# Designs tried in a protein design run: peptides against a protein of PDB entry 4GXB. Part 173

Target 1, 277 residues: chain A of PDB entry 4GXB
Amino acid sequence: VPTEEVSLEVLLSNGQKVLVNVLTSDQTEDVLEAVAAKLDLPDDLIGYFSLFLVREKEDGAFSFVRKLQEFELPYVSVTSLRSQEYKIVLRKSYWDSAYDDDVMENRVGLNLLYAQTVSDIERGWILVTKEQHRQLKSLQEKVSKKEFLRLAQTLRHYGYLRFDACVADFPEKDCPVVVSAGNSELSLQLRLPGQQLREGSFRVTRMRCWRVTSSVPLPSGSTSSPGRGRGEVRLELAFEYLMSKDRLQWVTITSPQAIMMSICLQSMVDELMVKKS

## One batch from the design tools (peptide; made by RFdiffusion4, then SolubleMPNN)

Design b2_p25_6_s3 (from b2_p25_6, 7 letters changed)
Fold by OpenDDE base, seed 4:
Structure b2_p25_6_s3 (fold): chain B 277 residues (1-277), chain A 25 residues (1-25)
Amino acid sequence: as target 1 above (277 residues)
Amino acid sequence: ETFENTRALPSPSFTLPPLSKLKIP
C-alpha cells in the first residue's frame, strides 16, 4: 500500500469521534499514540488502552471483532473490509479494576473511564439494581466522576466485555447464551426452558487449552440456523475445561466473535501472569 | 449433563437509559 497521509476516525466508547492524521503505513502503536496526543492523554497512560476493530450496529452499539495487533496497519485493517459499519474503537485494555486508580489520576484518563463505564451501563454490559441506578444518576447529575466510578467498580460485570448472543454446546447442545469476558472468566448467561436466568462461570485458570476453528457448513447439514446464509463461515471457540477432579470436558461456543473471545482469554491469562510475578 | 459451574442470578437487573454523551476534551 502506498504511504499516504490520511484522516483516520477513531471512536470512543460513547461514540465520540476522534480524528487523527496518520500515515497509511502507521502501525497500531503509532495510531494509538496519535489518538493519545489528540486527547492529551499522557504517554505513561497509553499502555492502559488499545484499539479494537468493531462492527457498529444499527442502534449504535459495538460488536467487538478483534483487538488490533501491534504490527497491523489500522487504516488498512478497517478500510479493507469495505463496509462503513466497521470502526476502530479506543477502550481500556486491562481487566483488574485496581489499574483504574492509575488511570483516573489524570483528567483525560478519568474522562475516558467515565465515558466507557457510562456506555457499558447504558448498553447493559454492567448490571445495576434500582437503588444503584438512583445512586448513579445522582452522581452523574453532580458530575462526580470519581465517585461514579467507585460505585461502578462494585457493580456486576464491571470491566467485562459483553458479546452478542450466541450458541454453546453446554449445558446442552445448541443452547442460546450470552457470553461476557472479565475477572479471569467467561461468564455464560442462559435461560433454559422453564428455568430462571442463570450464570455459568468458566475460570481461565481451569482451562487447559482453547482454540478457534472455522468451518463452512455443508449444504446437506440441516443445522442451518435460520439466520446464517448459505456459505457463511462458522467460527467456534472451544476450550477444554476442568469440570471436576481429573475430568476435562470440551465446551464449544459458536459465535462470529470467537476470535475476540480467544483474544480476551489470552489477555486475561497474560495479566494474571504479570500479577504473579 | 449438569451445568455444574452455574449460579442463579440475583434480583432483576436493568440498564440505565441513555444519557447525554460526555464530550472528552
Scores: peptide ipSAE 0.029, ipTM 0.565, DockQ to the pose 0.026; fails the geometry check
Fold by OpenDDE base, seed 2:
Structure b2_p25_6_s3 (fold): chain B 277 residues (1-277), chain A 25 residues (1-25)
Amino acid sequence: as target 1 above (277 residues)
Amino acid sequence: ETFENTRALPSPSFTLPPLSKLKIP
């Protein structure tokens, strides 16, 4: 691609558009720096955020496709998809809420975290009770962003990335699940027939390994789910989990977001390693 | 099969009214 100056749109978690002038040859970090500069985010806080490729859904929610890699060209990555539904999103890229303390000391950082948190609550990524919602609204009315975040940090799935509904082979084959990644775990929410909603926790520390596989379904006469066109690549995330003492079991999640899930797993592991060092 | 490492969720999730969106300066 010839090097040209272009206007690139980067979205915040709340859908706010940030337009930056970059080169088509600018790498992810260059674009991230441009976004930071546009927002007046200090350089020392840039590392707490990343750029993500997402698919914008009809309701304005984001389906995360993947994190943009360091040597990737964001402009090329998003435009090559030739679909307006694909966007680049700025989001915090750490998992431990303790790092919020560093970010929220800066006005811009605080605003970014606040906007992201509000958005995550609105999208149902963070689980909120009626009473908690009332408290959050009260804090919003008072424009108390720090207090809002402090309360939000106590909420279920704060800091998690929620994926689109998908299928797992656990606890049963072809079990519909909602997967969320955060707090060094994959949370699987599911409801079996006749049962209440349950959440399974798969801690990354108990995962021996994981892998992503892609396959093209053979035109086997089996009931194509009406929405998967013939020939769509099936992505799966499989991880080997220590269920009990000396008992390993493979769990497989079938999801178009399997790559993003694996990125989250690696990111959570990496962060844990940094904390242990 | 028992869903191991499972916790019950207290109540079904319900839809709450959206919070106010913030524009980043």
Scores: peptide ipSAE 0.045, ipTM 0.575, DockQ to the pose 0.026
Fold by OpenDDE base, seed 1:
Structure b2_p25_6_s3 (fold): chain B 277 residues (1-277), chain A 25 residues (1-25)
Amino acid sequence: as target 1 above (277 residues)
Amino acid sequence: ETFENTRALPSPSFTLPPLSKLKIP
C-alpha cells in the first residue's frame, strides 16, 4: 500500500468514534499515540492501553479478534479485511486492578476506565446483582466516577474479557460454554442438562502449555452445524492443565476467538512475570 | 468426569436496565 495520509476511525469501548489522521504506514504504536493525543491522554498513560481488532455484531457488541501487534499497520490490518464489520478498538491492556490507580489519577484516564466499565456492565461482561446495579446507578447519577470504579472493582469478572459463546470438550464433549479471561484465569461458565449454572476456573499458573490449532472440516455428509458455511476454518485453543497433584489433562475450546484467548493467556502470564520481578 | 475447579453460580439477571452511556470529551 502506498504511503498516504488517511483518516482512521478508532472506537472506544462505548462505541464512541475517535478520528485520527495517520499515515497508512504508521505502526500500531504510532496510531495509539495519535489516539492518545486526540483524547489528551498523557504520554505516561499510553502504555496502559492497546488497540484491538474487533468484529462489530448486529447488536453493536464487539467480538474481539486479536490485539494489534507492534509491527502491524492498523490501517492496513482493518481495511484488508474488506468488511465494515471490522473495527479498531481502544481498551485498557492490563489485568491487575491495582493499575487502575495510576490511570485514574488523570481525568482522561479516569473517563476511559469509567466508559469501559459502564460498557462492560451493560454488555454483561461484569456480573451485577440488582442491588449492585442500584448502587452503581446512584453513583452514576452523582457523576462519582472514582467511587463507581471502586465499587465496580469488587464485582464479579471486573477486568475480564468476555468471549462469544463457544464449545469445550470439558467437562463433557461438545459442552456449550462462555469463556472469560481475567485475574490470571480462564473462567468457563456452563450449564449441563438439568444442572445449575456453574463456573470453572482455570488458573494460568496451572497451565503447563497451550496451543492454537486451525483446521478445515472435511465435508463429512452428516452433521452440518447450520451456521458454519462449508469451508470455514475451525480454530481451537487447547491447554494442558494441572487438575490435581501430578495429574495433567488437556482441555480444548473450539472458538473463532481461539487466537484472542491465547493472546490473553500470554498477556496474563507476562503481567505476572513483571510483578514477580 | 468431574468438573473440578468449579463453583455454583447464582442465576444471572439479564433484565437489568442499561446504565447511561458516557461520551469522552
Scores: peptide ipSAE 0.035, ipTM 0.564, DockQ to the pose 0.026
Fold by OpenDDE base, seed 5:
Structure b2_p25_6_s3 (fold): chain B 277 residues (1-277), chain A 25 residues (1-25)
Amino acid sequence: as target 1 above (277 residues)
Amino acid sequence: ETFENTRALPSPSFTLPPLSKLKIP
């Protein structure tokens, strides 16, 4: 691709558009720096954020596809897909809420975290009780961003990424689940027939390994679910989990976001390694 | 098979209604 100056749109979690002038040859970090400059985010806080490729749904929700890698050219990565549904989103890229303290010291950082958190709550990624909802609403009305975040940090699934509804082979084959990644775990929410909503916690520290596989379903004569066209690539994330002492079991999640899930797993492991060093 | 490492989720859970989007300068 020839090097040209272009206008690139980057979205915040709340859907706010940030337009930056970049070169088509600019790498992910160059684009991230341009976005930071546009927002007046200090250079020392840039490392707390990343650019993600997402697919925007009709309702405005974001389905995370993958994190943009350092070697990538964001303009090429998004435009090569030839679909306006694909967007680049700025989001915080750490898992430990302790790092919020560093980001919140700056006005722009505070605003970014606040906007992201509000969006995550509105989208149902963060779970709130009735009382917590009332408190959050009150704080939002008062525009008390710091207090809002402090309360939000105590909420269930704060800092998690929520994936689209998918299927797992555990506890039963073809079990509908909602997967979320955060706090060094994959959380699987599910409701079996006649049961209450349950959450399974799979800690990354108990995963021996994981892999992503792709397959093309053979046209089996049975009723393919209406939403997957015949011949779509099926992605699966499989991880081998230590269920009990000396008992390993494979768990497989079938999801178009399997790649993103694996990126989250690696990212969580990497962060844990940094903390141990 | 038992779904291990599973806990019940408290119910009901709520989400905040959509409010005006924060504009970051």
Scores: peptide ipSAE 0.034, ipTM 0.581, DockQ to the pose 0.026

Design b2_p25_6_s4 (from b2_p25_6, 7 letters changed)
Fold by OpenDDE base, seed 5:
Structure b2_p25_6_s4 (fold): chain B 277 residues (1-277), chain A 25 residues (1-25)
Amino acid sequence: as target 1 above (277 residues)
Amino acid sequence: ETFENTRALPSSSFTLPELSPLKIP
């Protein structure tokens, strides 16, 4: 691709648009720096954020596809898909809420975390009780961003990334589930027929390994679910989990976001390793 | 295609993952 100056749109979690002038040959870090400069985010806080490729749904919700890698050219990565549904999003890229303290010290960092958290609550990624919701609204009305975040940090699934509804083979075959990644775990929420909503926790520290596989389903004569076009690639994330002493079991999640899930797993493991060092 | 990551298990706990009931408002 020839090097040209272009205007690139980067979205915040709340859909706010940040327009930056970059070169088509600029790598992910170059674009991230341009976004930071546009937002007046200091250089020492850039590392707490990353650029993600997402698919924007009709309702404005984001389905995370993958994290942009360092060697990538964000302009090329998003435009090569030839669909306006794909966007680049700036989001917090660490898991431990302790790092919020570093980011919150800066006004711009505080605003970014606040906007992300508000969005995550509104989208139902962070789970809140009625009372907590009332408290959060009160703080929002007062524009008390620090207090808002402090309360939010105590909420269920704070800092998690929520995926689109998908299917797992646990606890039963072909079980509809909602997967969320955060706090060094994959959380699986599900409701079996006649049962209450349940959550299963798979800690990354008990995963021996994981893999992503892709396959093209053969046209089976059975009723194709209306949403999957004939010949759509099926992605699966499988992880081998330590269920008990010396007993490993494979768990498989079927999702178009299997790649993103694997990226989250690796990212959580990497962060844990840094903490142990 | 298959992408695989393998790691050693640091955990000394061997409990089954439990599915706990959730009460969502």
Scores: peptide ipSAE 0.028, ipTM 0.573, DockQ to the pose 0.058; fails the geometry check
Fold by OpenDDE base, seed 4:
Structure b2_p25_6_s4 (fold): chain B 277 residues (1-277), chain A 25 residues (1-25)
Amino acid sequence: as target 1 above (277 residues)
Amino acid sequence: ETFENTRALPSSSFTLPELSPLKIP
């Protein structure tokens, strides 16, 4: 791709558009800096955010595809997909809510976290009770962003990334699940026939290893997950989990977001390592 | 540039019942 100046659209979590003038050859960090400058986010807070490639659904929801890597060219990464449904999104890139304190001290940082949190609640990523919803609504109406965030930080799945419905082989084969990543875990929500909604927690600290695999299902044998066409690449995230003392078991999640899930796992592990240092 | 989301929160339809823990064998 020739080096040219282009207007690149970067979305916030709530879908608000930030237009930045960048070079087609600008790497992820360059684009991130441009976005930060456009938003008047101070340099010392840039590191708390990352750019993500997402697929925008018809309802405006984002399906996270992957985090843009350092050496990627965001313009190329998004345009090469030749689909307008793919977008670049700015989102916070840490898991521990304690880091919110650093970000919230700045007006722009506060606004970003607020917008993200509102969006996450609206999309059902953050789970709320009726009472909590009422309280959040009240705070939103008052535009009390700090208080809103403080309350939100106490909510279930605050800071999590929620993935599209997918399939796991746990607790049963071909079990429909909704996976969320956060707080150093993968949360699997599922409802088995005749059962209540259940949530399982897989802590990253109990994962011995994980891997992503890709395969092309054969026409004759593939239990095609609903919605995948014949011959589509199937992505799977498998992790070996310490279920009990001296008992390791592989859990496999079949999802087009398997890559993103693995990125989240690594990111959570990395953050834990930083905290220990 | 302001990017404040002033949209109202969705209805209580996003509230979830209490979840039961998965029994990990």
Scores: peptide ipSAE 0.008, ipTM 0.425, DockQ to the pose 0.017
Fold by OpenDDE base, seed 1:
Structure b2_p25_6_s4 (fold): chain B 277 residues (1-277), chain A 25 residues (1-25)
Amino acid sequence: as target 1 above (277 residues)
Amino acid sequence: ETFENTRALPSSSFTLPELSPLKIP
């Protein structure tokens, strides 16, 4: 692609549009810096955020496809897909809520975390009881962003990234599940026939390995998933988990977001390694 | 196509994965 000056749209978690003038040849970090400058985010806080490629759903929700890598050209990455459904989103890129303290010290950082948290609550990514919801609304009405975040930090799945409904082979084959990544774990929410909603926790520290596989279903194969067109690539995330002492078991998640799940796993592991150093 | 990451596991904890009931608001 020829090097040209272009206007690139980057969305916040709440759908707010940030327009930046960049070169088509600008890499991910260059675009991120441009977004930060547009928002008046200090340079020392840029590292707490990343750019993500997402698919915007009909309801306006974002399905995270992947994190944009350092070598990528965001303009090319999003436009090459030839669909207006694909967007670039700015989101915080750390897992430990302790890092919120650094970001919250700055007005712009505080606003970004607040907007993201409000959006995550509204989208049901963060689980909120009726009483907690009342408290959050009260704080929101008072525009007490710091107190709002402090309360939100105590909520279930705060800081998690929620994926689209998919299928896993645990605890049973072909179980519909909702996967969320955060707090150094994959959380699987599921309801077995005749049972209540349940959550399984898979800690990354107990994963020996994980892999993403891609396959094309054969035309003669019973594509059990209604809605996948003939010839669509099937993605799976499989991880080998330490279920008990000296007992490893493979768990497989079938999802178009398998790549993003893998990115989250690696990111959580990387953060844990930084904390141990 | 396969992407694989492998790590060593700590031997200090052997907690079992548990499916806990969720309270839906």
Scores: peptide ipSAE 0.035, ipTM 0.662, DockQ to the pose 0.057
Fold by OpenDDE base, seed 2:
Structure b2_p25_6_s4 (fold): chain B 277 residues (1-277), chain A 25 residues (1-25)
Amino acid sequence: as target 1 above (277 residues)
Amino acid sequence: ETFENTRALPSSSFTLPELSPLKIP
């Protein structure tokens, strides 16, 4: 691709548009720096954020496709998909809420975290009770961003990335689940027939390994689920989990976001390793 | 295509994944 100056749109979690002038040849970090500069985010806080490729859903929610890698050219990555549904999103890229303290010390960082958190709550990524919701609204009305975040940090799935509804083979085959990644775990929310909503926690520290597999379903004559066109790539995330002492079991999640899930797993592991060092 | 990451498991407590009922507000 010829090197040209282009206007690139980067979205915040709340859908706010940040327009940056970049080169088509600018790598992810270059674009990230441009976004940071546009937002007046200090250089020392850039590392707390990443650029993600997402698909914007009809309701305005983001389906995370993957984190943009360092060697990628964000402009090319998003435009090559030839769909307006694909966007680049800026989001915090750490898991431990303790790092919020560093980010919150800066006005811009605070605003970014606040906007992201509000969005995550509104989208149901962060789970809130009625009372908590009332408290959050009160704080929002007062524009008390720090207090809002402090309360939010105590909420269930704060800091998690929520994926689109998908299917797992746990606890039963072909079980509809909602997967969320955060706090060094994959949380699987599911409701079995006649049962209450349940959450299963798979800690990354108990995963021996994981893999992403892409396959093209063979035209097997069986059940045309009407929506999957005959040629759609099936992605699966499988991880081998220590269920009990000396008992490993494979758990497989079938999801178009399997790649993103694996990225989250690796990212969580990496962060844990940094903390142990 | 398959992407695999393998790690050694720490000697952590062997507990079954807790399926806790979610209190739906």
Scores: peptide ipSAE 0.028, ipTM 0.538, DockQ to the pose 0.058

Design b2_p25_7_s1 (from b2_p25_7, 12 letters changed)
Fold by OpenDDE base, seed 2:
Structure b2_p25_7_s1 (fold): chain B 277 residues (1-277), chain A 25 residues (1-25)
Amino acid sequence: as target 1 above (277 residues)
Amino acid sequence: SLELYVVEEFYTPEELFQESVEELE
C-alpha cells in the first residue's frame, strides 16, 4: 500500500468514534499516539491502552479478534479485511485494577475507564445484581465517575473480556460455555438445560502451558462438527492445567477467538512478571 | 478426523508455575 495520509476511525468501547489522520504506513504505536493526542490523553498513560481488532456484531456488540501487534499497520489491517464489520477499538490493556489508580488520576483516563466500564456493564461482561445495578445507575446519574469505578472494581468479572459463546471439553466433552478472561484467569461459565450456572476458574499461574491450534476436517468427512461446515478451519485453545498436586489435565476450548484468548493469557502472564520484578 | 496444526505454543514462566505448585503442597 502506498504511503498516504488517510482518515482512520478508532472506536471506544462504547462505540464512540475517534477520527485520526494518520499515514497508511503508521504502525500500531503511531496510531495509538494519534488517538491519544486526539483524546488529549497524556503520553505517560498511553501504555495503559491498546488497539484491538474487533468484529462488530449485528447487535452492536464487539467480538474481539486480536490485539494489534507492534509491527502492524492498523489502517491496512482493518481495511484489508474488506468488511465494514471489522473495527479498531481502543481499550485498557492491563488486568490488575490497581493500575486504574494511575489512569484515574487524569481526567481523560478517568473518562476512558468510565466509558469502558459502563459499556462492559451494559453488555453483561461485568456481572451485577439488581441492587448493584441500582447503585451504579445512581452514581451514573450523578456523573460520579470515580465512585462509579470504585464500586465497579468490586464487581464480579470487573476488567474481564467476555468472548462469544463457544465449546469446551470441560467439565464434559462438547459443553457450551462462555469464556471470560481477567484477573489472571480464564472463567468458563455454562448453564445446561435445567441446571444451575456452573463456573470453572482457571488461573494462568496454574497453566503449565497453552497452545492455539488450527485444524481442517479431512475429506473423509468422518468428523461431524456441529454448527460448522465441512472444510472450515477450527481454532482451539488448549492449556495444560494443574488441577491438583502432581495432576495436570488438558482443557480445550474450541472458538474462533482462540487467538484472542491466547493473547489475553500472554498479556496476563507478562503483567504478573512485571509485578514480580 | 482432523488435520491439526500448532499455530502457537506458550509456557508459563517457571517462577510463576512453581509458586502455584508449592501452594498446592
Scores: peptide ipSAE 0.544, ipTM 0.907, DockQ to the pose 0.788
Fold by OpenDDE base, seed 3:
Structure b2_p25_7_s1 (fold): chain B 277 residues (1-277), chain A 25 residues (1-25)
Amino acid sequence: as target 1 above (277 residues)
Amino acid sequence: SLELYVVEEFYTPEELFQESVEELE
């Protein structure tokens, strides 16, 4: 691709558009810096955010595809897909809410966290009770962003990424689940007909290893996976989990977002290692 | 049956995993 100046659109969590002029050859960090400059985000806060490739669904919701890597060229990465559904989104990229204190000291950082949190609540990524929802709405109407965030930080799945509904082999084969990543864990939520919501928590520190796999059903084989035809590529995230002392068990999640899930695990591990250093 | 390909494989750092093992003992 020839190097030329182009206009690139980057979205915030709430769908707000940020237009930046960059080179087609600019790497992810270059584009991130351009976005930060456009927003007046201080340089020392840039590291708390990342650029993500997402697919915008018809209802406006974002399906996270992956984090853009350092070597990538964001303009090329998004335009090469040749679909307007794909967008680049700016989002915070740390997991420990304690880091919010650093970010929210700055006006721009505060606004970014606020917009993201509002969006996450509206999209059901953060779970709220009726009373909590009332309190949040009141604070939102008053535009009390700091107080809003302080309350939000106490909510279930604050700071989590919620994935599209998918399938897991836990607790049993072919279970429909909603996976969320955050707080150094994968949360698998299952609601079977006529049953209450069940949640399985898988801490990354108890994962011995994990892998992303791609599989293709063989023509001669029977497919037990609902909605999957023969020959359809299947992405899976599998992790070996320490269920109890001396008992490791593989858990497999079948999802087109398996890569993004793996990226989340890597990111959570990295953050934990930084804390231990 | 399925034809399986491993795309990526990762291991949790020993420093983190061993602590979890010890917590279960």
Scores: peptide ipSAE 0.549, ipTM 0.909, DockQ to the pose 0.769
Fold by OpenDDE base, seed 5:
Structure b2_p25_7_s1 (fold): chain B 277 residues (1-277), chain A 25 residues (1-25)
Amino acid sequence: as target 1 above (277 residues)
Amino acid sequence: SLELYVVEEFYTPEELFQESVEELE
């Protein structure tokens, strides 16, 4: 792609559009810096955010595809997909809510976290009770952003990324689940027919290893995969989990977002290692 | 049957995983 100046649209979590003028040859960090400059986010806070490739659903929700890597050219990465569904989104890229303290000290950082958190609640990524929702709405009406965030930080799945409904082989084969990543874990929510909502928590520190696999169904006597035709690629995230002392078990999640899930796991591990060092 | 390809594989650092093992002991 020839180098030229272009207008690139970057969305916040709430769908707010940030237009930046960049070069087609600008790498991820260059674009991120341009977005930061446009928002008046100080340089020392840029590292708390990342650019993500997402697919916008019909309802406006975002399905996270992957984090843009350092060597990528965001303009090329998004336009090469030749679909208007794909967007670039700015989101905080740390997991420990303690880092919110650093970001919240800046007005722009505070606004970004607030907007993201409001969106996450509205989209059901953060789980709230009726009473909590009332409290949050009250704070939102008062535009008390700091207090709003402090309350939000106590809520279930604060800081989590929620994935599209998918399938896992745990607790049994072909279980429909909703996976969320955060707080150094994968949370698998499951509702079986006639049963209450169940949640499985898989701490990354109890994962001995994990892998992303790609598979293609081979011709067989019967098609056992509803919604998948011959030759369709199936992505899976499999992790070997320490279920109990001296008991490792593989858990496999079948999802088009397997890559993104793996990125989250690696990111959580990296953050833990940084804190440990 | 499936054709399976490993795209990426990661291991949790031993210093993190071992802590979890010890917590269960």
Scores: peptide ipSAE 0.537, ipTM 0.905, DockQ to the pose 0.771
Fold by OpenDDE base, seed 4:
Structure b2_p25_7_s1 (fold): chain B 277 residues (1-277), chain A 25 residues (1-25)
Amino acid sequence: as target 1 above (277 residues)
Amino acid sequence: SLELYVVEEFYTPEELFQESVEELE
């Protein structure tokens, strides 16, 4: 793509559009800086956010595809997909809520966290009781952003990234699950017929390893995977988990977002390593 | 039949994993 000036749309978690003028050759960091400048986010807070490639669903929800890498050209990355459903989203990219304190000290940072949190609650990514919901609404009506965030920080799955419904082989084969990544774990939630909601928590530090695999049905007279057409790529995230002392077990999640899940795991590990150093 | 391709494989740093092992001991 020839180097030229273009207008690039970057969305916040709540769908707010931020238009920035960038070069087609600008890398992820350059675009991120442009977005920060547009929002008046100070330079020292830029590192707390990242750009993500997402697919916007019909209901306006975002299905996260992947984090844009440093070497990428966001304009090219999004436009090359030739689909308007793909968007670039700005979101916080750390996991430990303690870092919220740094971001919240700035008005723009506070607003970004607030908007993201409101959106996550509205989307059901953050789990709330009826009473908590009433409290949050009250704070929202008062526009008490700091108090809102403080309450939100105590809620289940605060700071988690929720994925689209998918399938796992845990606790049994072909279980429909909702996976969320946060707090250095993958949370797998499922409701089997006639059963209560169950949640499996898989801490990344107890994952010996993980891998992303791609499966392609071979041309044959037989049917491919149920519900999928012939030739459709199937992505899976598999991790070897320390279930108990001296007991490792593989857990496999079948999801088009397997890559994003892996990125989350990598990011969690990186953050833990930084904190440990 | 399916053809399987490993796209990426990652290992949890030993210092983190070992700590988790020790926590279970």
Scores: peptide ipSAE 0.548, ipTM 0.908, DockQ to the pose 0.792

